# Peptides against a protein of PDB entry 4PN1, part 80

Target 1, 261 residues: chain A of PDB entry 4PN1
Amino acid sequence: KIEMNFLNKPIVPDTTKVISNFLTHYLITEPVEHVEIEAKLGTLIDLETQNRFEFPVMNETILNPEFNLRTRFESDMTASEHKYLNEFLNQAFRDSQKPGRLPFAYKHTKQVDLFYETEDNSRDKIRVSKNQSDNQVLACVKKRRVADLFLYCPNDAFDIRISISDELPVSMPSGNQQPSLTRLKDRVGYVHQEIKIDLTKTTQNDPVYDTTERHELEVEFGNIADLRDRAQKAKDGMEAPLFRRVQLFMDNVRILRREHS

## One batch from the design tools (peptide; made by RFdiffusion4, then SolubleMPNN)

Design b1_p16_2_s3 (from b1_p16_2, 6 letters changed)
Fold by OpenDDE base, seed 2:
Structure b1_p16_2_s3 (fold): chain B 261 residues (1-261), chain A 16 residues (1-16)
Amino acid sequence: as target 1 above (261 residues)
Amino acid sequence: ELPEPIPKELAEKMFS
């Protein structure tokens, strides 16, 4: 008989444990009320060299947030890369519709995000999201970035930022208030096993600078309630459900960051 | 509904 290891028990990779603990902290220990948890594909840029960060590691590595590595994260990719990923995900969608598979769901959305200054002049802006077609309000939130966890991925096209955010629903700004910033978002969204994968093209008009476009890919936990439940169980000593969910999430991220034309 | 790509014209225009 073949056994999986000398204990004949499943073993959890450190990456999964570290991320799980990170999530548990902001789900349970210091809970974020309206939590959003997402991973973005991008590039860790070394501020010293202005090139992609080079760290003496050979594989996926979670960077210790306690160390200032003088980096910034660019959550962007080329149009070609974005197009390729779109085609890749479209194919994955099609393949998942076949018998014996769990199907993707798909949604194409076009929205405009209007950013408003708060009355108290806080750093966090109010974001009003509207559907471009009918101007229906989709959301009005104040988003706060709570924490980031960075994964340096030297073997892949992209590095990863896992972010914890607090999206607080707030009342609409007064009718007399003008937005300080407007962003157009063209998003194709894929959902598989309650994990959301979004490809977003963002267009921003700046009065001083020409229109800028960004191409982003995000992977988000689609069922926060379930994730919080799993995290609570983990805190109570039953870690397996959380580990399994985090592993699934990370495997999806790993697939995406490895894809290139 | 079948998935549709993000409009190519918008993406390609950036690099033209």
Scores: peptide ipSAE 0.044, ipTM 0.572, DockQ to the pose 0.016
Fold by OpenDDE base, seed 3:
Structure b1_p16_2_s3 (fold): chain B 261 residues (1-261), chain A 16 residues (1-16)
Amino acid sequence: as target 1 above (261 residues)
Amino acid sequence: ELPEPIPKELAEKMFS
């Protein structure tokens, strides 16, 4: 007979615990009311070299936010990489429709984001999202970045930024206000077990620079209420439900960050 | 357009 370990019980990876604690802080301890929690694929750039950051570690590593490593995170990838991930996710979608599997949901949206200055001249802008085809309002929010957690992934195609944001629903700007910035977004969204995976191509016209195109992949917790409940249980001494949910989230992220063209 | 989107008919089925 073979056992898993000398306790013959599953063990929780340290990464799962660290991320779980990070999430619990902003879900329970200092709760963000309209919280959005997402992971973006990208690259940690060393500000001194302008190349990918190099750290003396050999695997997935959460960077300590208390240390200024003189890095920036580029939440972008090449069109080729983006295409590959799209094809990969499409295949995963198809495979999930087979008997015995839990199916993906899929949605393709094309929207325009209009950014408006606030009346109080706050740094946070109001974002109005509209459907490109009929101008139907999809959302009107004021988004604030609350916290970031960075994962350096030396063996994979991408590094990861996990972000906590406050996405406050707000009233529509007055009809006489002009947007300060407009962005076109082409988004393909996949949902599996309430984990959202979005591929987004963003086009922005800059008056100074030529039209820029960005390619992003995000993984988001699709059920914040459930996640908050799990985090509360964790604070109350039952950590397993939270760990399982975070593990699921991170496994999806790990699958995606390993894929490249 | 993003490359190789899932066919609309299949996508709609998932949200019906």
Scores: peptide ipSAE 0.030, ipTM 0.662, DockQ to the pose 0.016; fails the geometry check
Fold by OpenDDE base, seed 5:
Structure b1_p16_2_s3 (fold): chain B 261 residues (1-261), chain A 16 residues (1-16)
Amino acid sequence: as target 1 above (261 residues)
Amino acid sequence: ELPEPIPKELAEKMFS
């Protein structure tokens, strides 16, 4: 007979514990009311070299936010990489429709985001999102970035940023106010077991800069209420449900960041 | 253009 280890019990990866504690802090300890939790694929750039950051580790590593590493995160990829991931997810969608599998849900959206300055001239802008086809208002929110957790992934095509945001619903700006920025978004969204995966092509027209395009992939927790419940149970001494949910989330992220043409 | 949508036949099958 073969056993898993000398305790003959499952072991939780340290990465799962660290991320779980990070999430628990902003779900329970210092709770964010309208919390959004997402992971973006991208690249950690060394500000001194302008190349991908090089850290003396050989595998996935969570960076300590207390250290100033003089880095920035670029949440972008090439069109070819984005296309490959799109084809990969389309195939995963098709395969999940087979008998015995849990199916993906799929949604294609085209929207325009209009950004407005607040009356108090705060750094946080109001974002109005509209459907491109009929101009229906989809959302009007004030989004605040609360915290980030970075994963350096030397063996994969992408590094990861996990972000905690507060997305507060707010009233529409006054009719006389002009937007300071406009973004067009073409998004395909996949949902599997309440984990959301979005591929987004963003076009931005800047009055000062040339039109820029960005290709992004993000993974989001689709059921925050359930996640908060799991985090509360973890604080009360039962950690397994939270660990399982975080492990599922991270495994999906790991699959995606390993795929390349 | 990117991103490429799923064929309508597959999308409709899930929501019908």
Scores: peptide ipSAE 0.029, ipTM 0.645, DockQ to the pose 0.015
Fold by OpenDDE base, seed 1:
Structure b1_p16_2_s3 (fold): chain B 261 residues (1-261), chain A 16 residues (1-16)
Amino acid sequence: as target 1 above (261 residues)
Amino acid sequence: ELPEPIPKELAEKMFS
């Protein structure tokens, strides 16, 4: 008989614990009311070199936010990389439809996001999202970025930003108010075990600047209520359910960030 | 549009 270790008990990777604690803080300790938790694939850019950040580590590493690393995170990828990931996820989707597997769900959405300034000139803008096909309002929210956790991934194509956001539902702007910014989003969403994986192409037109296009991949916790429940249990001394959920989330992220053309 | 999205027919079937 083979045992897992000399205690013959599961051990949790440190990365899982750190992320779990981070999430628990904003789910339970200082709870964000309308929390969104997502990981975006991108690149940590060294502000001094304007190249990908170089940190003296050899594997996935959560960066300590207490240290000013003089970096920025670019949540973007090339069209080629985006295409590759789309093909990869399509294949994963197909494979998951086979007997004995848990199937992916899939949704394709095209929306327009209209951004409005607040009357009090607050930092946060109101975002009205509409379906491009029928102009139905999908959401009207004021989104606030609460916290970020960055993972440097030297062996993979992408680094990771895990973000905690508060998406506060708000009333529609007045009819006389004009949007300060308009963005078109073409999004394909894959859902597996309530983990959402979205490929998004964002187009922004600026009257002064050329049209800009961004290609993003994000991984989101699709069941916040369940996650909050798991986090509460963790605070109460039962950490395993939270660790398992975070591990699942991170494994999906790890799969995706390793894939490249 | 994204390069190769899943066909709409397939996407709709899985929700039935």
Scores: peptide ipSAE 0.029, ipTM 0.629, DockQ to the pose 0.016

Design b1_p16_2_s4 (from b1_p16_2, 9 letters changed)
Fold by OpenDDE base, seed 5:
Structure b1_p16_2_s4 (fold): chain B 261 residues (1-261), chain A 16 residues (1-16)
Amino acid sequence: as target 1 above (261 residues)
Amino acid sequence: MEPRPVPSELAKKMFS
């Protein structure tokens, strides 16, 4: 017989605990009403060297946000990397359809995002998302970034930014208002066990600059209500459900950030 | 052990 360890009980990694506590803060302690929680793959860039950040650690490390590391996070990847990840996820999708597995769901969405300035000159813009095919309004929100947590991943292709955002539903802008910015999004979405994995190609036209294209991969908690419930239970002394869910989320992130062409 | 939550403005300052 093989045992997990000398206690023969599951053990929770420290990373899971730290992230769980971070999430619990914005789910329960200072709750964000319309919270979005996502991890984006990208690169921590050293502002001094303009190269990928180098830190004296040898594995996945949550960076202390209280330290100014003179770093920026670039939530982008090359087209080839994006394509590779798409193919990887397609294969994962296919494999999950086999008997005995939990299947992925798949959705392809092409949308246009229209950004509008607010009447009160708020820093946050109103985003109207429409389906490109029928111009159906998908969402009208005012999105505010609340907090970030960065993971430096020296052994992987990507670093990670976990973000807490507030997506406040708002009324549609007046018909007389013109958008200040327009973005086209081609999004392929995969959902497995209520964890959303989105590959997004964003195209933005600029009158001065050439058309810019961004390639992003994000992993999102698809069931916030469940996550909030788990976080509440954790606050009440039952941490295991939250830890399991965060572990699942992070394992998916870890799989993806390791993949490269 | 709980991490110290960071507001977006502070995060932007630290990782700008």
Scores: peptide ipSAE 0.007, ipTM 0.438, DockQ to the pose 0.110
Fold by OpenDDE base, seed 2:
Structure b1_p16_2_s4 (fold): chain B 261 residues (1-261), chain A 16 residues (1-16)
Amino acid sequence: as target 1 above (261 residues)
Amino acid sequence: MEPRPVPSELAKKMFS
C-alpha cells in the first residue's frame, strides 16, 4: 500500500489554514452582514521603486498585514493579458461541457455603475448598477471595504488581493441627485462549482483626466451562505469542510494567475 | 474607511 504520509492522514496546507481563519473572522467572529469575498489578480507595487514588489521569498506567500511594506495593489492587467485569459476561460468552458465534467455557466453582462454622494457626506458612496441594454436597476448598494489579504506570487504573472467587503443594500438616491461618477462595465462571467470568475473591462470618464480603461479578473465565492456554514463548523472544531472549499477557491485562483501568453 | 487586516496575533490565537 501507498500512504499519504507517516500518519496516513490528509494534510492541510498552511496557506489554506491562514486564509480559512481570515475568512472565519469576518464570517463568524466579527461577522460582516452583507459580505462579499473576492480575489483579484493584479500587481503588488513597491512604493519605493514603483516596480513590482520584491520580497525574499520563492513562492506564494501571504503577506503579514501587520507589517507596513509600503506597497500598493494595482488590480489591472494589459488588454492582451485580459484577452488571453478570456480565451483561456472560453476554452475551459468548452472543455467543461464534455461528458464526465462539471460544466461552467457563462454570462455576459454590460452595466453602468452610477456613484452618488451620501446625504451625510459619508466616505462610502452609493452605487447604482443598471443594465446598459434596458436601464434596469440591478443593485443599489453602499459598499465598504472591510479587510484585505495580499498574496505575493513571485513565480506567477499576478499577485493576489483577497478582499472582504460589506455590500449594504440601500434605497435609491433622490431623483434630483446627479451621479458624481459613472463607470461602464463589460463583464464576462464564468461559474464553476459556485466559484465565480469575472473578466471585467471598466471604462471611466473623468472630467479632468482622459477616459481610463481597466482590465480586471476577479474570483468570488458564489455561495456565501454555504461558506458561512462551513466557517461556523470550523469555529466549532470541524474545519475540514471549510478547508476544502478554500482549497478549491485558491486552486482556481492559482490556475488563473499562472496563465500568460 | 481603510480595510482592516486580520492581525497576526489574532490569527495565531485562532490557530491555538
Scores: peptide ipSAE 0.008, ipTM 0.434, DockQ to the pose 0.443
Fold by OpenDDE base, seed 1:
Structure b1_p16_2_s4 (fold): chain B 261 residues (1-261), chain A 16 residues (1-16)
Amino acid sequence: as target 1 above (261 residues)
Amino acid sequence: MEPRPVPSELAKKMFS
């Protein structure tokens, strides 16, 4: 008989604990009402060198936000990397349809995002999302970035930004208002065990500048109510359900960030 | 490059 350790009980990695605490804060302690929690693949850039950030660690490391590391996060990736991830996820999707597996769900969405300035000229713009095919309004929200947690991943193709956002539903802007910015989004979404994985191509046209394109991959908690429940239980002393959910989330992130063309 | 969807046939089978 094999045991896990000398206690014969599961232990939780520090990464899981730190992320769990981070999430618990914005789910329970200072709750964000319309919270979105996502991890984006990208690159931590050293502002001094303009190269990928280098830190004296040898594995996945959550960066302490109390230290100004003079970095920026680039969530963009190359078209080839994006294509590779798409093919990888397509294969994962196919494999998950086999007997004995939990299947992926799949959705392809093409939408246009229209950004409007607020009357008070606040930082946060109103985003109206419409379906490109029929112009149906999908959402009208005011999104606020609440907090970020960065993971430096020296052994992988990508670093990670975990973001807490508040997506407040708001009324549609008046018909006489013009959007300040328009973006086209082509999104391929995969859902497995309520974890959402989205590949997104964003196109932005500028009258002065050339068309810009961004390729992003994001992993999102698809069931916030469940996550909040788990976080509450953790605050009440039962941490295991939260840890398991965070571990699942992070394992999916880890799989993806290791893949590259 | 735009993301390539999985074949529609597979999607249909999944949701049938």
Scores: peptide ipSAE 0.011, ipTM 0.384, DockQ to the pose 0.016
Fold by OpenDDE base, seed 4:
Structure b1_p16_2_s4 (fold): chain B 261 residues (1-261), chain A 16 residues (1-16)
Amino acid sequence: as target 1 above (261 residues)
Amino acid sequence: MEPRPVPSELAKKMFS
C-alpha cells in the first residue's frame, strides 16, 4: 500500500496558504464589496536596471509586499507570445471537448472602453464598456485597485501579479462629457471550472503618441460567491475547500506562464 | 482588430 506521506494526510504547499490568506483578507476580514480577483502574466522590471528583476531564488516565490523592491510590473507581452498562448488555449479547448473531460466554454468579445474623469476629479476613472458590433453598453464601473501580490517566477517566461480590485457599478457619465481615453479591446475568453482565462489585445489611440497595442493574459476567479463561501469556511476552521480552489487557480496560472514561443 | 483563431469554429468542424 502507498500512502501520500508519513501522516497519510494531505499537505498544503506554503504558496497555497499564503495566497489563500491574502484572498481571505479581502473576501472576509476586510471585505471588498464588488471584488475582482485576477492574475496577470507579465514581467517584474527592476527600476534600476530596466531589466527583468533578479532575486536570489530558484523557483516561484511570493514577494513580501512589506519590502519596496523598486520594481514595476509590466502586464504586456509580445504579439508572438500572445499568439502562441492563443493557439495553446485553442488546443486546450479542443481537447476538453473530448469525452471524459470537462469542457471549456469560449467567448469572443470586441468592445470599446471609454474612460471618463469623475465629477469629483478622483483618481479613479469611470469606464464605460460597449460592444463594438451594436454599441450596447456592457458595463459602467469605477475600478479601484485594492491590493497586489507579486510572484517572481525565475523558471518561467512570465512573472505573476495577483490583484484585488473593487469594481463599483456607477451611473453613466453625463451625455455632454467626453471620454478622456478610448481603448479598443479584442478579447477571447476561456472558462474552465469557473476559472476565466482571457487573452486581450488592446489598441489605444493617443492624440500625441502613435497607436499603441498591448497584449495581455489574465486568469480570474469566475465564481466570487463560491470563493467567498470557501474563505468564510476557512475562517471558521475548514480550510481545505479554499486551498483546493486556490490550488486549481494557481495550477492554471502555472501552466500558462510556462508556455512561450 | 486583426482576427485571432476562434476555437468554436474549429470545434464545430472537428466534432460535428
Scores: peptide ipSAE 0.013, ipTM 0.423, DockQ to the pose 0.014

Design b1_p16_3_s1 (from b1_p16_3, 7 letters changed)
Fold by OpenDDE base, seed 5:
Structure b1_p16_3_s1 (fold): chain B 261 residues (1-261), chain A 16 residues (1-16)
Amino acid sequence: as target 1 above (261 residues)
Amino acid sequence: DPITDYELLLKRFESL
């Protein structure tokens, strides 16, 4: 007979607790009304060397935001890495359709994002998203980045940024306004157990800079209402449901950041 | 992505 540990009870990783507390703050304590919670794969760059940051740790580590480490986060990967992850997720999708498994859902979207300045000249721009095929408006929002939590992952291909954003629905800009920026997005979305995994190829034409192409992978909580309910229960002393959901989210992130071409 | 606004993060993280 095998036991889990000397208490013979499940144990929660400290990483799960720290992330859960971070999420609870912006879900319950200082609640963001139209909250989006996502993890992006990328690289922590040391501003002094312009190379990947090196920290004296040997495994996944949440960086303390109280310390300015003089870093920036680049949410990008190579085309080959992006292609590999796409093929990996396609195989995972196929395998999940087999009897006895929970299936993935799949959606491919091509959209254009138009960014507009606000009348009050606020730093946050209005984003209008349209479907490329029929020009249908998908969303019109003012997105504000509220908070970030960074994970340094020395053993994996990517570091992680977990972001809290506020996506405020707003009215369409006036017909006389011109967009300050246009961005084309080719997005492949996978959903498993209400966790969204998006692969996005972005093309941007800047009037000052050359055309840039970005390849991004993001993992998002697809059911915020459920997550908020779990966070409230955690505040009330029942932490297990929140820990389970955060652990599921992070395990999916960990699978993805370990895969590379 | 730009450098993280640590001043904003400090205020929020301390209230966790």
Scores: peptide ipSAE 0.000, ipTM 0.256, DockQ to the pose 0.111; fails the geometry check
Fold by OpenDDE base, seed 1:
Structure b1_p16_3_s1 (fold): chain B 261 residues (1-261), chain A 16 residues (1-16)
Amino acid sequence: as target 1 above (261 residues)
Amino acid sequence: DPITDYELLLKRFESL
C-alpha cells in the first residue's frame, strides 16, 4: 500500500492557495456582483526590452501585485499557435466523447461587439454584443476590470493573466448614439466540467489603422454560483471544495499553456 | 483560418 505522504492526506500546492485566496476576496470579502473570472494565455512583456519578461524563477510563479515589475500583458498569440490549440482542443473533444469519459460540449459563435461611450465619460464603455447571423442582441453590458493576477511560466509557451471583471447588465444605448468601436468575434467554445475554454479570433477595423486581428485563448469559470459557494465554505473553514475547483481550473490552464506549435 | 468549426471537421471526417 502506498500513501500520499507521511500524514496520508492530500497537500495543497501553494499556487492553489494563493489563487483561491485571490478569488475569495472578490467573491466573498469585497464581492463583485456580476463577476467574471477568466485566465488568458499570453505573454508578459518587459517594457524596457519589449521582449518576454525574465524573472529569476524556474517554474510557474504568481507575481506579487505589490511590485511594479514594469511589464505589460499581451493577451495574443500567433495564428499558428491558435490553430494548433484549436486542433488540440478538437482532439480533446473527440477523445472525451468516448465511453467512460466526461464529454466536452462545443459551441461556435460569431458575434459583433459594438462599443458605446457612456454619458458620464466613464472609462467603462457599454458593449452591445449581437449575433452576426440574425443581429439578435446577446448582451448589453458595462464591463470593468477589477483585478489581475499574473503567472509567469518560464517553461511554457504562454504566461497567464487571471482577471476579475464586473459585467454589469445595462440598458441599450439610445438610438441616436453611434458606436465608437466595432469588433467582429469568431469564437469556438469548449466546456468541460463547467470550465469554459474559448478560442477567439477578433477582427477590428480601424478607419485610420490597418485591420487588426487578435487570437486569444481564455479559460473561464462557467459556474460562478458554485464557485462563490465554495469560496464561502472556505471562509467558513472548509477550504477543500474551493481548492479542488481551483486545482481543476489551473490544471486545464497548465495543459493549454504547454501546447505550442 | 485558425478557428476550425468542429462541425466542419466532423463533415470532413465522415466523408473519408
Scores: peptide ipSAE 0.030, ipTM 0.504, DockQ to the pose 0.012
Fold by OpenDDE base, seed 4:
Structure b1_p16_3_s1 (fold): chain B 261 residues (1-261), chain A 16 residues (1-16)
Amino acid sequence: as target 1 above (261 residues)
Amino acid sequence: DPITDYELLLKRFESL
């Protein structure tokens, strides 16, 4: 007979604990009302060299946010990398439809995001998202970035930024307002066990600059209410449900960040 | 376009 360890009980990786605590803070301790929690694949860039930062670690490492490491996070990848991930996820989708598996759900969305200035000229813009096909409003929000947690992943193709955001629903801008920025998004979304994986190609037309294209992959907690419940239980002394959910989330992230063309 | 719609992929495979 094989046992997991000398206690024959599951052990929680330190990474899971750290992330769980981070999430609990913004779910329970200082709760964000309309919280979005996502991980983006990208690269930690050294501001001095403009190359990927090199930390003296050999594995996945959560960076301490208290230290200014003079880095920026580039939530972008090459078109070829993005295409590869798309193909990979398509295959994963197909495989999940087989008997004995939990199936992916799939959705393709083409939307336009219109950004509007606020009356107070706040940094947070109003984003109106519309479906490109019928121009129906999908959302109107003011998004505020609340916190970030960065994972340096030296053995993988990508580093990770876990972001806490507040997506406050707001009223539509007045009809006399013009958008300051328009962004086209072509998004394919995969959902497995309420974890959302989105591949997004973003096209932005800047009147001053040439058209820019971005390729992003994000992994999001699809059931915030459940996550908040789990976080509350964790605060009440029952941590296992939260740890399991965070573990699932991170395992999916780990799979994706290892994939590259 | 780096993003390929799954439905489009299925159609391609069905045509083979």
Scores: peptide ipSAE 0.033, ipTM 0.510, DockQ to the pose 0.012
Fold by OpenDDE base, seed 3:
Structure b1_p16_3_s1 (fold): chain B 261 residues (1-261), chain A 16 residues (1-16)
Amino acid sequence: as target 1 above (261 residues)
Amino acid sequence: DPITDYELLLKRFESL
């Protein structure tokens, strides 16, 4: 006979609790109206050494936002790493189409993002996203970063930034307004159990500098209404549904951050 | 057994 522990009762990982509480704050306590919640793969850089951050821990660790650790987060990865992840996700997609599995959904989008200054000269820019092929407007939003939670992952290829953003739908800029910045995006989106995984290649032309290319991978909660419901239940004393959803999200992130060429 | 361990983790959340 085997028991879970000496009490034979379930134990929730501390990481799951910390992240769940973080999400509950911005979903319920101080609710963000048009909330977007995503995790990006990248690297925590020590500002003093300009190398990957070194902290005296041996596993996945949530950094305390109350402390300035003199770090920056770089969401970029190499082209080879990006290619490897693309191949990995394509294989995962194929395998999920087999009988007895829950299938991935797949979408490939090539878009142009046009950034416009606001009339009030606020720091927040309006982003208009258009399909590159037919110029169809995909979205027009004003996005504001609300909060970040960083995970240092010394045993994996990538560190993680979980971000809370407010993505407000807004009206199109006036026809006379010119964009301050233009970005081309090649995005492959994978959706499994309402968790979105986006692999994005971004190209930006600078008149002074050579064309810059960025490679990003992000994981996003695809059903915010459900997540908010789970967070409300958690605040009311039933935490299990929220913990399960956060665990699913983090397991997907953990799979991806361990993959490298 | 990694599968058993994972199942135990899932059951832990369900029994909360």
Scores: peptide ipSAE 0.013, ipTM 0.368, DockQ to the pose 0.039

